# Ledger of designs, part 250: peptides against a protein of PDB entry 1IK9

Target 1, 211 residues: chain A of PDB entry 1IK9
Amino acid sequence: MERKISRIHLVSEPSITHFLQVSWEKTLESGFVITLTDGHSAWTGTVSESEISQEADDMAMEKGKYVGELRKALLSGAGPADVYTFNFSKESCYFFFEKNLKDVSFRLGSFNLEKVENPAEVIRELICYCLDTIAENQAKNEHLQKENERLLRDWNDVQGRFEKCVSAKEALETDLYKRFILVLNEKKTKIRSLHNKLLNAAQEREKDIKQ
Target 2, 207 residues: chain A of PDB entry 1IK9 as posed
Amino acid sequence: MERKISRIHLVSEPSITHFLQVSWEKTLESGFVITLTDGHSAWTGTVSESEISQEADDMAMEKGKYVGELRKALLSADVYTFNFSKESAYFFFEKNLKDVSFRLGSFNLEKVENPAEVIRELIAYALDTIAENQAKNEHLQKENERLLRDWNDVQGRFEKAVSAKEALETDLYKRFILVLNEKKTKIRSLHNKLLNAAQEREKDIKQ
Target 3, 195 residues: chain B of PDB entry 1IK9 as posed
Amino acid sequence: MERKISRIHLVSEPSITHFLQVSWEKTLESGFVITLTDGHSAWTGTVSESEISQEADDMAMEKGKYVGELRKALLSVYTFNFSKESAYFFFEKNLKDVSFRLGSFNLEKVENPAEVIRELIAYALDTIAENQAKNEHLQKENERLLRDWNDVQGRFEKAVSAKEALETDLYKRFILVLNEKKTKIRSLHNKLLNA

## One batch from the design tools (peptide; made by RFdiffusion4, then SolubleMPNN)

Design b2_p29_5_s4 (from b2_p29_5, 21 letters changed)
Fold by OpenDDE base, seed 3:
Structure b2_p29_5_s4 (fold): chain B 211 residues (1-211), chain C 211 residues (1-211), chain A 29 residues (1-29)
Amino acid sequence: as target 1 above (211 residues)
Amino acid sequence: as target 1 above (211 residues)
Amino acid sequence: ELEKEEEEEKEEEKKFEQELNALQKRIKD
């Protein structure tokens, strides 16, 4: 079961924050339970998939689009204040909401609610759900914080190893070239020495032939 | 102002979850406001720093230790169920709590509360605070998740560069040694060839002298 | 390995220089 609690202001009671709880299974399209409370009284209604389909048909709106509007109205929390207007009559227990566009306001949906006999139980359960959600979110945040600290350490360690590897590569290249040049120069000196010895030996033979 | 809301069970009403709100400035030692609610009624009391000191003195407990016990009792939330027992009389508005040790239960503190005239306002504000806390924690969670994903990408990128650097270092060493050996062997072959020419020239001179 | 081959070649070069000097000495009596 998924649940969303939002603050709403009723047109009839704009000074009193109400809470709109919506509970559903997997998708809002499959129907939902709606609960309204002012912190003293509570009202609940069940909305079926058939009622959602009927409201979409009555509005001549595609069901997926209508459900998308319901989701924005009922699940957005404190969305931009003036897009949706909520109305509730305590006398008729009739809840309805309007979408306010620039040039047109229209009724988006309506529900008959029933006054809860024991509103304190609904309010306590709502507060319990909020406290549980806070605890779960805090635990997730603490976990993510510890993971981020771990990942940052791991990044710094690999970065430091990478920098050392780059420096070690450059040092290796420099050392190998220096060693190679030294040995190569020794061999070049030896080759020059041997060529001079051969030239001298040839000159001495040419002297011995000339007696 | 810091605030903590916890679920408690009163000994007198063990089937009904109560909510204990504690609000304080910087430290619980400086005093606090306590609010108790059952989702229908609310009771509030203000506890001063002097009252906290008096309770510590009456208990013959060091103030810091006493405040530590108050913090565990009043701020722990759903701590281990049986360590603290909460009592409240709706008639006297007297709230007191006990610490249950294995062999001894003792009163830890007591407060006179006043029944709130408009409990619905206190309950609505409490729910608002819970919803605000949820929204703030969700925003922090989403931020930490995005940072976690960033750090993981950055780690993978540096790790991949590091592995390439290691492989490039090994390849460089191998290539430089191969090139060095080739050039060295060419010089060695030339030295050997020059030595053989010198040896032959010396042997021919020795024949010319014997002849 | 390279250092060992260099030492071996220095030893072979030293032997060859000794043989060449010995031959030059026999050509000069």
Scores: peptide ipSAE 0.022, ipTM 0.799, DockQ to the pose 0.559; fails the geometry check
Fold by OpenDDE base, seed 1:
Structure b2_p29_5_s4 (fold): chain B 211 residues (1-211), chain C 211 residues (1-211), chain A 29 residues (1-29)
Amino acid sequence: as target 1 above (211 residues)
Amino acid sequence: as target 1 above (211 residues)
Amino acid sequence: ELEKEEEEEKEEEKKFEQELNALQKRIKD
């Protein structure tokens, strides 16, 4: 079961933050349980897949698009943009919400809720879920932090080896060239010396032939 | 202000999860606000630095050690080890907790709480804090995840460059040596040829002189 | 002949240096 808790503001009680819990299996489209609380009272309703389909049909909206709007309304928490307005009557237990666009406001959905007999249990369970989520997220954060530190060390190690390899390559090339030039110059000097000896020997032979 | 919410079980109400919020400035030693709730009622008390010092003195415990025990009791949530037992009387609003060791149980602290007049507001604020903490932790998780993915890419890039550099170094060395050997062998052949020409010239001169 | 062989050897050395420089460039790229 997936769950999302969002803070919402009701048009009827704008000074009191309410909490909207939505619980579903795999997809919101398959139906969901909606729970509303003000920290004192709680109200719950179950929304079936058929109700979601009917509401989409009544809106003349494609089901996937409608569910996408439901997901934004019910799971996103009302971000600072008043794109979604929530209404609830404690008397009728009727919950409805509207999408407000620049030129168009329309009812997106409506649910009949039931007053929970033991709201404290619902609230405790909700807080437990929040604390569990915090603990899980903290454990993930600590794991990711340790992994980041590991990856950074590993990167620095490879980078340092790479720089050493580059330097070693340049040094090797330079050393090989220097050594080669030395050996080549020795060979050239030897060749020149041998040539000079041959020239001298030839000149001496020409002198010896000329008596 | 720092805050920690923990679930606890009261000896008086072991079937009902309670939530213990502790709020403090910088260090728990400087004093804290303790809030207890069962999701219906709430109780709050303020504990001063002087009360913490007095309780440490009464226990004949060093203040830093005592605060360390308070931190474990009040902030850790009672992990599965019943090391800390919590007691609360709704009638007297007296909250006390004990540390249970194998051979020794002792009272670690006690606080007089006051019943909150509007528990719903306290509960709403507590849930808000939980939701804010979840959102902050999620944002940190997403950031760390993206950074991990970046660091992994950067590591792979440097590793690949390093491997290419190693291979290029080995290839360079091999190629340079092959080329150098070729040139050196040519020079050696030339030297040998010139030496043979000199030897022949010397032998011919010796023949011409004997002639 | 000897001067010609020295010139040919200088040209071969120059070619070798050019090939080595070209190899250096290929390894730096």
Scores: peptide ipSAE 0.021, ipTM 0.809, DockQ to the pose 0.027; fails the geometry check
Fold by OpenDDE base, seed 4:
Structure b2_p29_5_s4 (fold): chain B 211 residues (1-211), chain C 211 residues (1-211), chain A 29 residues (1-29)
Amino acid sequence: as target 1 above (211 residues)
Amino acid sequence: as target 1 above (211 residues)
Amino acid sequence: ELEKEEEEEKEEEKKFEQELNALQKRIKD
């Protein structure tokens, strides 16, 4: 089961923050449980897949698009853009929400809720879920931080090896060329010496022929 | 201001989870505000630095050690080891907690709380804090995940450059040696050819002298 | 003299091959 808790403001009670909990299984399209609380009272309603489908049909909206709007309204909380307006009557237990566009507001959905007899249990369970979520997210953060530190060490180690490889390549090239030039110069000197000896021997032979 | 919310079980009400909120400024030693709630009622008390110091003195415990025990008791929640037992009287508004050791239990601290007139405000504020903490931790997780993915890319890039550098070093060396050997062999062949010419010239001169 | 120069050149060639082999070994380590 998935759950999202969001802060909402009711048009009827703009001075107090309400909390909207939505709980669903795998997909919001399969239906959901909505719970509203003001921190003292709680109200719960179950929305079936059939009700979601009917509401989409009544709106002449494609089901996936309608569920997409439900997800934005009910799971995002009141985003900073006041695009969704929430209404609740404590008397009728009727919850409805509107999408506010520039030129048109329209009712996106409506639910009959029931007042919870023991709101303290719902509130305690909601706080427990928040505390569990905090603990899980903290553990994930600590794990990701340790992984990040590991990856940074591994990066520094490879970077240091790479820099050493570059320097070793340049040093090797320079050393090999220097050694090559030395040996080549020795061989050139030997060739020149042998040519001079051959020239001298030829000159001596020409002298010996001339007596 | 720092805050920690923990689940606790009261000896008087073991069937319901209570929430213990501790709020402090910089250090718990400077004093704190304790808030207890069962999701319906709330109780708050302020503990001063002087009360913490007095309680440490009354226990004949060093203040830093006492504050260390307070931190474990009040900020860790009921850890799995039931090392801390919490008691609260709704009648007297007296909150006390004990440290349970194998052979000895002792009262670690006690506070007079006051019943909050509007517990819904405290509960709403507590839920708001939990939701804010969840959002902040989610944003940190998303950031750390992106950093982790960045570091992994950077590591792969440097690793690939390092492997190319190693291969290029080996290729350079092999090429330089092959070229060097070729040039050396050419020079050796030239030297051998010149020596043979010198030997032939010397042998011809010896023939001409015998002649 | 020429035989001595050929022997010296063979010794230099051996030294060079040894240096080459020593370099190849340092790269494999």
Scores: peptide ipSAE 0.024, ipTM 0.809, DockQ to the pose 0.029; fails the geometry check
Fold by OpenDDE base, seed 2:
Structure b2_p29_5_s4 (fold): chain B 211 residues (1-211), chain C 211 residues (1-211), chain A 29 residues (1-29)
Amino acid sequence: as target 1 above (211 residues)
Amino acid sequence: as target 1 above (211 residues)
Amino acid sequence: ELEKEEEEEKEEEKKFEQELNALQKRIKD
């Protein structure tokens, strides 16, 4: 079961933050349980897949698009732009919500809720879920932080080896060239010396032929 | 102001999870506000720095050690080993807690609490704090995850450059040595050729002198 | 003949310097 808790403001009680819990299995499209609370009272309702399909048909909206709007309204609350407006009558237990567009507001959905007999149990379970979620997210944060610190060390180690490899490549090239030039120059000097000896021997032979 | 919410079990109501909120400024040693709730009723009390110091003195415990025990008891709840036991009388509004050691249990501290007139407001604010903490932790998780993915890419990039640098160094060394050997062999061949020409010229000169 | 061998050696030396310079350029690029 997946669960999301959002804070909402009711048109009837705009000064009192309400909490909207939605619980579903795998997909919101397959139906969900909605719970509303003001921290004193709680109300719950079950919405079936058939009711979701009927509301989509009544709106002449494609089901996937309608479920997408339900997800935005019910799982994110009003949002920072007050795009969704929530209404609840404590007398009739009727919950409905509207989408506010620039030029048109329209009813997005409606649910009959039932007043919970023991609201404290629902509120305690809701707080427990929040505390569990905090603990799980903290453990994930600590794990990711340790992994980031490890990856940063590993990156610094490879970077330092890479810089040493670049410097060692340049040093190797320079050393090999210097050594080669030295040996080559020795060979060139020896060639020149042998050539001069050959020229001198040829000149002496030409002198010996000329007596 | 720092805040921690924990779940606890009261000895008087072991089947009902209670929530213990502790709020403090910078350090728990400077005093704190304690709030207890069962999701229907709430109780609050203020503990001063002087009361914390007095309880440490009454226990004959060093203040820093005592505050360390308070932090474990009040900010982590009973813990997985039931090391701390919580007691509350709804009639007297007296809250006290004990540390359970293997051979001895002792009272760690006690507070007079006052019943909150509007518990729903305290509960709503507590849920709001939980939802804010969840949102902040989710944003941190998403940031750390993106940074982890970045660091992993950066590591792979440097590792790939390092491997290329190692291979390029070895290839460079091999290529330079091969080229050097070729040129040195050419110069050696030329030296040998010139030496043979010189030997032949000397032999011919020796023939011409004998002639 | 010897002058021709000396010119051939200068040309080979020049080719070798060009190859070395070309190699140095390939290593720097």
Scores: peptide ipSAE 0.021, ipTM 0.808, DockQ to the pose 0.029

Design b2_p29_6_s1 (from b2_p29_6, 13 letters changed)
Fold by OpenDDE base, seed 2:
Structure b2_p29_6_s1 (fold): chain B 211 residues (1-211), chain C 211 residues (1-211), chain A 29 residues (1-29)
Amino acid sequence: as target 1 above (211 residues)
Amino acid sequence: as target 1 above (211 residues)
Amino acid sequence: KEKELEEFKKEIESLAPSELSVEEELKLA
């Protein structure tokens, strides 16, 4: 089961932060349980897949688009631009929310909620979920931090080996050229010496022919 | 101001999860505010630096060691081994906790709490803090994840360059040796040819002298 | 004898050391 808790402000009680909990299985489209609390009272309602489909049809909205709007409204709370307005009557237990666009506001959905008999249990469970989520996220953060430190060490080790390899390549080229030049110059000197001896022998033979 | 919320179980109400909030500035030693809630009622008390010092002295415990025990008890909740037992009387508003060791249990500390007039406000603020902490930890997780992905790419890039450098070093050595052998063999062939011509010229001169 | 000497001179000329440096010979190889 997936869950999201969001802060919302009700039009009727804008000074009192309310908490909207939505719980669902796999997809919000399959239905969800909604819980509203002010930290003293709690209200719960179940929304079925059939109700979601009916609301999408009544709005003449494609179901996937409608579920996308439900997800934004119910799982994000009021966005930073007051894009969603939440209304709740404690008397009728009627919850509804509107999408506010530049030129048009329209009702996005409505739910009948029931007052919870033991709101303290709902509040304790909500706090427990928050504390568990904090612990899980902290453990994940510690793991990711250790992995970052490992990856950075591994990067530094390979970088240092790469720099050594570059330097060793340049040193190898320089050393091999020096050694080759020495050996080839010895051979070139030997060629010059032999060539000069042949030139001298040819000059002596030319003298011996000219008697 | 630093804050920690922990789940605890009271000896008087072991079936009802309570939440222990501790708030302090910089160090727990400077004093702290403690809040207890069951999701319906809340109780608050302030513990001064002087009270912490007095409790350490009364226990004949070194202050740093005592503060270390307070931190374990109040910020971790009951450890996985029931090392800390929490007691609270709603009638007297007296909160105390014990450390349970293998052979010895002893009172670690005690606080007088006051019943909060508006527990809903305390509960809402506690939930708000939990939701803010979740959002901050999620943002940190997303950042660390992106950094891990970056570090892994950077590692793969350097590793690939290193492997190319190793291969290029071996190829360079092989190429230089091939070139050297070619030029050296040409010079050796030229030396042999010149040497044979000198031998022939010497043999002809020896014939011409005998002539 | 003169023809043999001329042939010998041509053969010696063909065996002259390369005017290229050893470094240039290694680059061209």
Scores: peptide ipSAE 0.208, ipTM 0.826, DockQ to the pose 0.746
Fold by OpenDDE base, seed 3:
Structure b2_p29_6_s1 (fold): chain B 211 residues (1-211), chain C 211 residues (1-211), chain A 29 residues (1-29)
Amino acid sequence: as target 1 above (211 residues)
Amino acid sequence: as target 1 above (211 residues)
Amino acid sequence: KEKELEEFKKEIESLAPSELSVEEELKLA
């Protein structure tokens, strides 16, 4: 079961932070359990897939779009913009919320809740879930940090090998050229010496022909 | 102010999870506020630096070691081993905890708490802190994940450059040697040809003299 | 004798060292 807890403000009690828990299986569209608490009392309601479908039809809204709006309203908390207004009557246990657009406000959903007999158990479960989520996220954070440190070491090792390879390539080219030039110049000097000896031999033959 | 929340079990109420909140400034040694809740009632107490020092002296324990044991007891929750036993009297508001070692159990600390008049506010604050901590940890995890993805890309880029550098070094060496061998062999052939021509010229001069 | 000397001179000229530098010879190889 997936679970999300958010802070909300009720229009009737704007000074008291309420907590909205939503629990569902795989998709919010399949239905969900909604729980409201003020830290003393709790109220819960189950919303079925059929109720979600009916509410979408009554609103003349496509089901996927409606579920998308439910997800924004119920799971994001009041985002930085007061786009969603939450209302709850403790007397009737009726919960409803409105979407406030610039030019239009409309009711997005309404649920009958039931007062929980043992609110302390619901609150303890909620706190347990928060503590478990903190522990899981901390363990994930520590794992990601260690992986980050590993990747940084591996990067530094390869970078250092790369720099050595670049320098070794330049050194190799320079050294090979120097050695090759020395050997080839020695051969070229030997060719010049032999060529000069042949020219001298030809000049001596030319003198012997001219007595 | 630093804050830690843990789950504990009371010897008097082992079936009901309690939550232990500890709040302190910089170091636990400077004093702390302890809050206990069952999700319905809350109890709070303030422990001063002087009380911590006195309790360490009364236990004949070095203050740093005592604070280290307080940190383990109060901030870790009941670790996987039942090393710490928690006791609370709702009637007297007296909270105490024992360290259970293999061969010895001893009282580690005791605090007089006061029943909170508005436990709902304390519970709401506790839940708010949990939700804030979840959000902060999630944001940090998303940042670390993006950083890991960056480091992995950077590693792959350098690795690919390194492999290209290795291959380019080997190719350069092979190419330079091939070119050198070609030019060197041409020079050697020219030397042999010039040497043979000099030998022939010397033989002709020897014939002209014998003539 | 004169013809043999002229042939020998041509053969020597054909074996003259390359005017190219060793570096240029290595680039052209």
Scores: peptide ipSAE 0.206, ipTM 0.826, DockQ to the pose 0.732
Fold by OpenDDE base, seed 4:
Structure b2_p29_6_s1 (fold): chain B 211 residues (1-211), chain C 211 residues (1-211), chain A 29 residues (1-29)
Amino acid sequence: as target 1 above (211 residues)
Amino acid sequence: as target 1 above (211 residues)
Amino acid sequence: KEKELEEFKKEIESLAPSELSVEEELKLA
C-alpha cells in the first residue's frame, strides 16, 4: 500500500490547514481511500475503480489522463499555482475539487466521505506515519551521505594515481630517450674510430704497393 | 529554534500512542517547550534553565550529564530498550519520566503542563512540521542521489583514463626498448665487422713484415 | 715496423666491441 499526505486549503475554511491522506495499491486507478482531517475531526471515503472510470467517462476524458489529473490534485498537494481548489461540506460530507485553468474551471472529481467516529485514532496514525517516514528518510540520507564521502575518497585516490601515471609516462619517455642517445652515440663514436683506422690501414697498403 | 517530535507510551494509557514535541534554542540547557498530545487533547509546558538546573541539583547530577539524560529521554523517543518510562496525569497535568536501570528506577524529571484550549491548532502545526520535514528530507535525498550518480560517473571516467594511461606507459616502454635493441644490435654488428677487418689488415701487415 | 704493428694491435684491442650483451650494456647505462 502506498500513502501520501498533503496539506490543502478548503474554500469554506481557507484559514485552517486541512490534511488530505490518500492510500492506494500500486496505482490510483484501482481505487483509493481518501481521508480528510482538520486536526479535530476526520472524514474518510473509499473510491472504487468503477467510480474513477465513471468520473473519467462523465468528463469524456481518457482514464489514464484522468488518473494523471487525480494524481496531481490529490498526491502533490496544492501546488504553488493554486491549479486545484478543494471544497468540502461538513454537513453533507461531500468533497469535491476543481481544476482551474486560465479561461475555465471544471470539477475534476467528487467523493462522499463519512465522519470518523474516533478522529484521534486517525490523527495518531497519520502522525505515526509521518514520524516513520521522517526516520526512514533520515536513515536514507545518512546512508547516501556516507556513500558520497566514500565515492569522493575513491575518486581522489584514482585521480592522484592517474596524475602520477601521466607524469611517470612523460618521465619514462624522456629518460629512456636520453639513455638511448648516450649509448648509441658511444657506439657511433666507436664505429667512426674503427672506420678511420681502416682508412689509414688502406692508405698504408696503397703506399706499400706503389717502389 | 530546534524541534523534535517523538512517539511515547504513557504508563496510564499504554494502548494509545502519545506524541511528545520538544522545542528549544541551541541546547535543552537554556530551557525548552514541551507539548504532549494524544491526537485529541494537547498539553504544553515551558521548562526554564533554572528548573533544569534545580532538577540536576536535586538529583546530585552534573548539569551537562543531566541535560544529556533529558536529551535521550525527550528527543530520541522511547528507545527500543524501554529505558525511559513516561507518566502523565490528565487531572493534575503533571508529567514525569523515569530512567529504568537493571537494579533501580529513578525519576529523571517532572513538568507541570497546561491543557491547550485549541488542541486542533497544535495538532495541525505538528502535522505541518512533519510534512515540511518530509519534504526537506526528500529534497536532500534527491540531491544526494544525484551527487552520488555524478561521483560514480566521474570515478568511472578517471578509472578508465587511468587504465589507458597504465597500458600506454607499458606499451611505450616496450616499444622504446625494442627499437633501441634493434638499433644497438645494428651498431654492435657494424663494430664487430669493422674490428674483424682491422684484425685482418693487421695480420696482412704482419705477413708483409715477415716476408 | 714491429713496434708500429704492436701499437696498431693495442689500438685495435682498445676499439674491440664490448663482449657484453646489448641487454647488459643497457642495464649499465
Scores: peptide ipSAE 0.157, ipTM 0.824, DockQ to the pose 0.702
Fold by OpenDDE base, seed 5:
Structure b2_p29_6_s1 (fold): chain B 211 residues (1-211), chain C 211 residues (1-211), chain A 29 residues (1-29)
Amino acid sequence: as target 1 above (211 residues)
Amino acid sequence: as target 1 above (211 residues)
Amino acid sequence: KEKELEEFKKEIESLAPSELSVEEELKLA
């Protein structure tokens, strides 16, 4: 079962933060369990897939779009824009919520809840879930941090090898050219010496022909 | 103010998970506020630096070591080894805890708590803190995940540049040697030709002298 | 004899050292 807890404000009790827990299997579309608490009392209800389908039909909204709106309303909590207004009657145990747009407010959904006989158990379980979630997120955070440190080391190592490779390439080019120039200049000097000896031999032959 | 919430089991109520909140300024050594709740009732007490010092003295334990034991007992929760046992009397509001070693159990500390008049407010605030901590940890995890993805991209980019640099170095060396061999062979051919011409010129001169 | 000397001179000229630097010869190779 998946779960989300959010803080909400009820229109009837704006000074008291309430907590809305929604729990579901795989998708909210298959139905969900809703739990409301003020830290003293708790109320729970189950919403079936058929009720979700009926509410979508009554609204003349496509089911997938309607479930998308339910997800935003019930799982996001009161986002910074008061897009969703929550209402609950402790007497009737009737929970309903509205979507507020600039020019139109409309009911998005409504559920009958039942007062929990042992609210302390629901509250303890809710706190346990929060503490477990904190522990899981902390362990994940520590793992990601260690992996980040590993990746940074690996990056620095390869960067340092790359810089050494660039410098070694330039040094190799310069060294090879210097060595080649030395050998080729030695051969060029030998060519000049042999060429000069041939020129001298030709001049001597020309002198011997001209007696 | 720093805060830690942990789940504990009281010896008198082993079937009911309790929550122990400890709040302090910078260090637990300066004193702390302790809050205990069962999800219905809450109890709070303040422990001063002087009380911590007195308990350390009464135990004949060095203050820093004692504060280290308090931190393990009060901030870790019940770790997997039942090293710390918690006791609370709802009648006297007396909270005490023991350290259990294989051969010795001893009282580590004791505090007078007061029953909170509005436990729902304390419970709501505690749940709010848990939800805020979850949100902070989620945001940090998302940030670390994005940073890990960045570092992995940066590593792959530099690794690919490094491999190209290695291949380019080997290709450069091979190309420079090929060019050098071509020019060197041309010079060697020219030297051989010049040397053969000098030998022929010397043989002709020797014939002209013997003639 | 004169004709052989003239052929020999042409052959020597063909074997003259390159006027290019060794660096230029390596770049052109």
Scores: peptide ipSAE 0.207, ipTM 0.826, DockQ to the pose 0.742

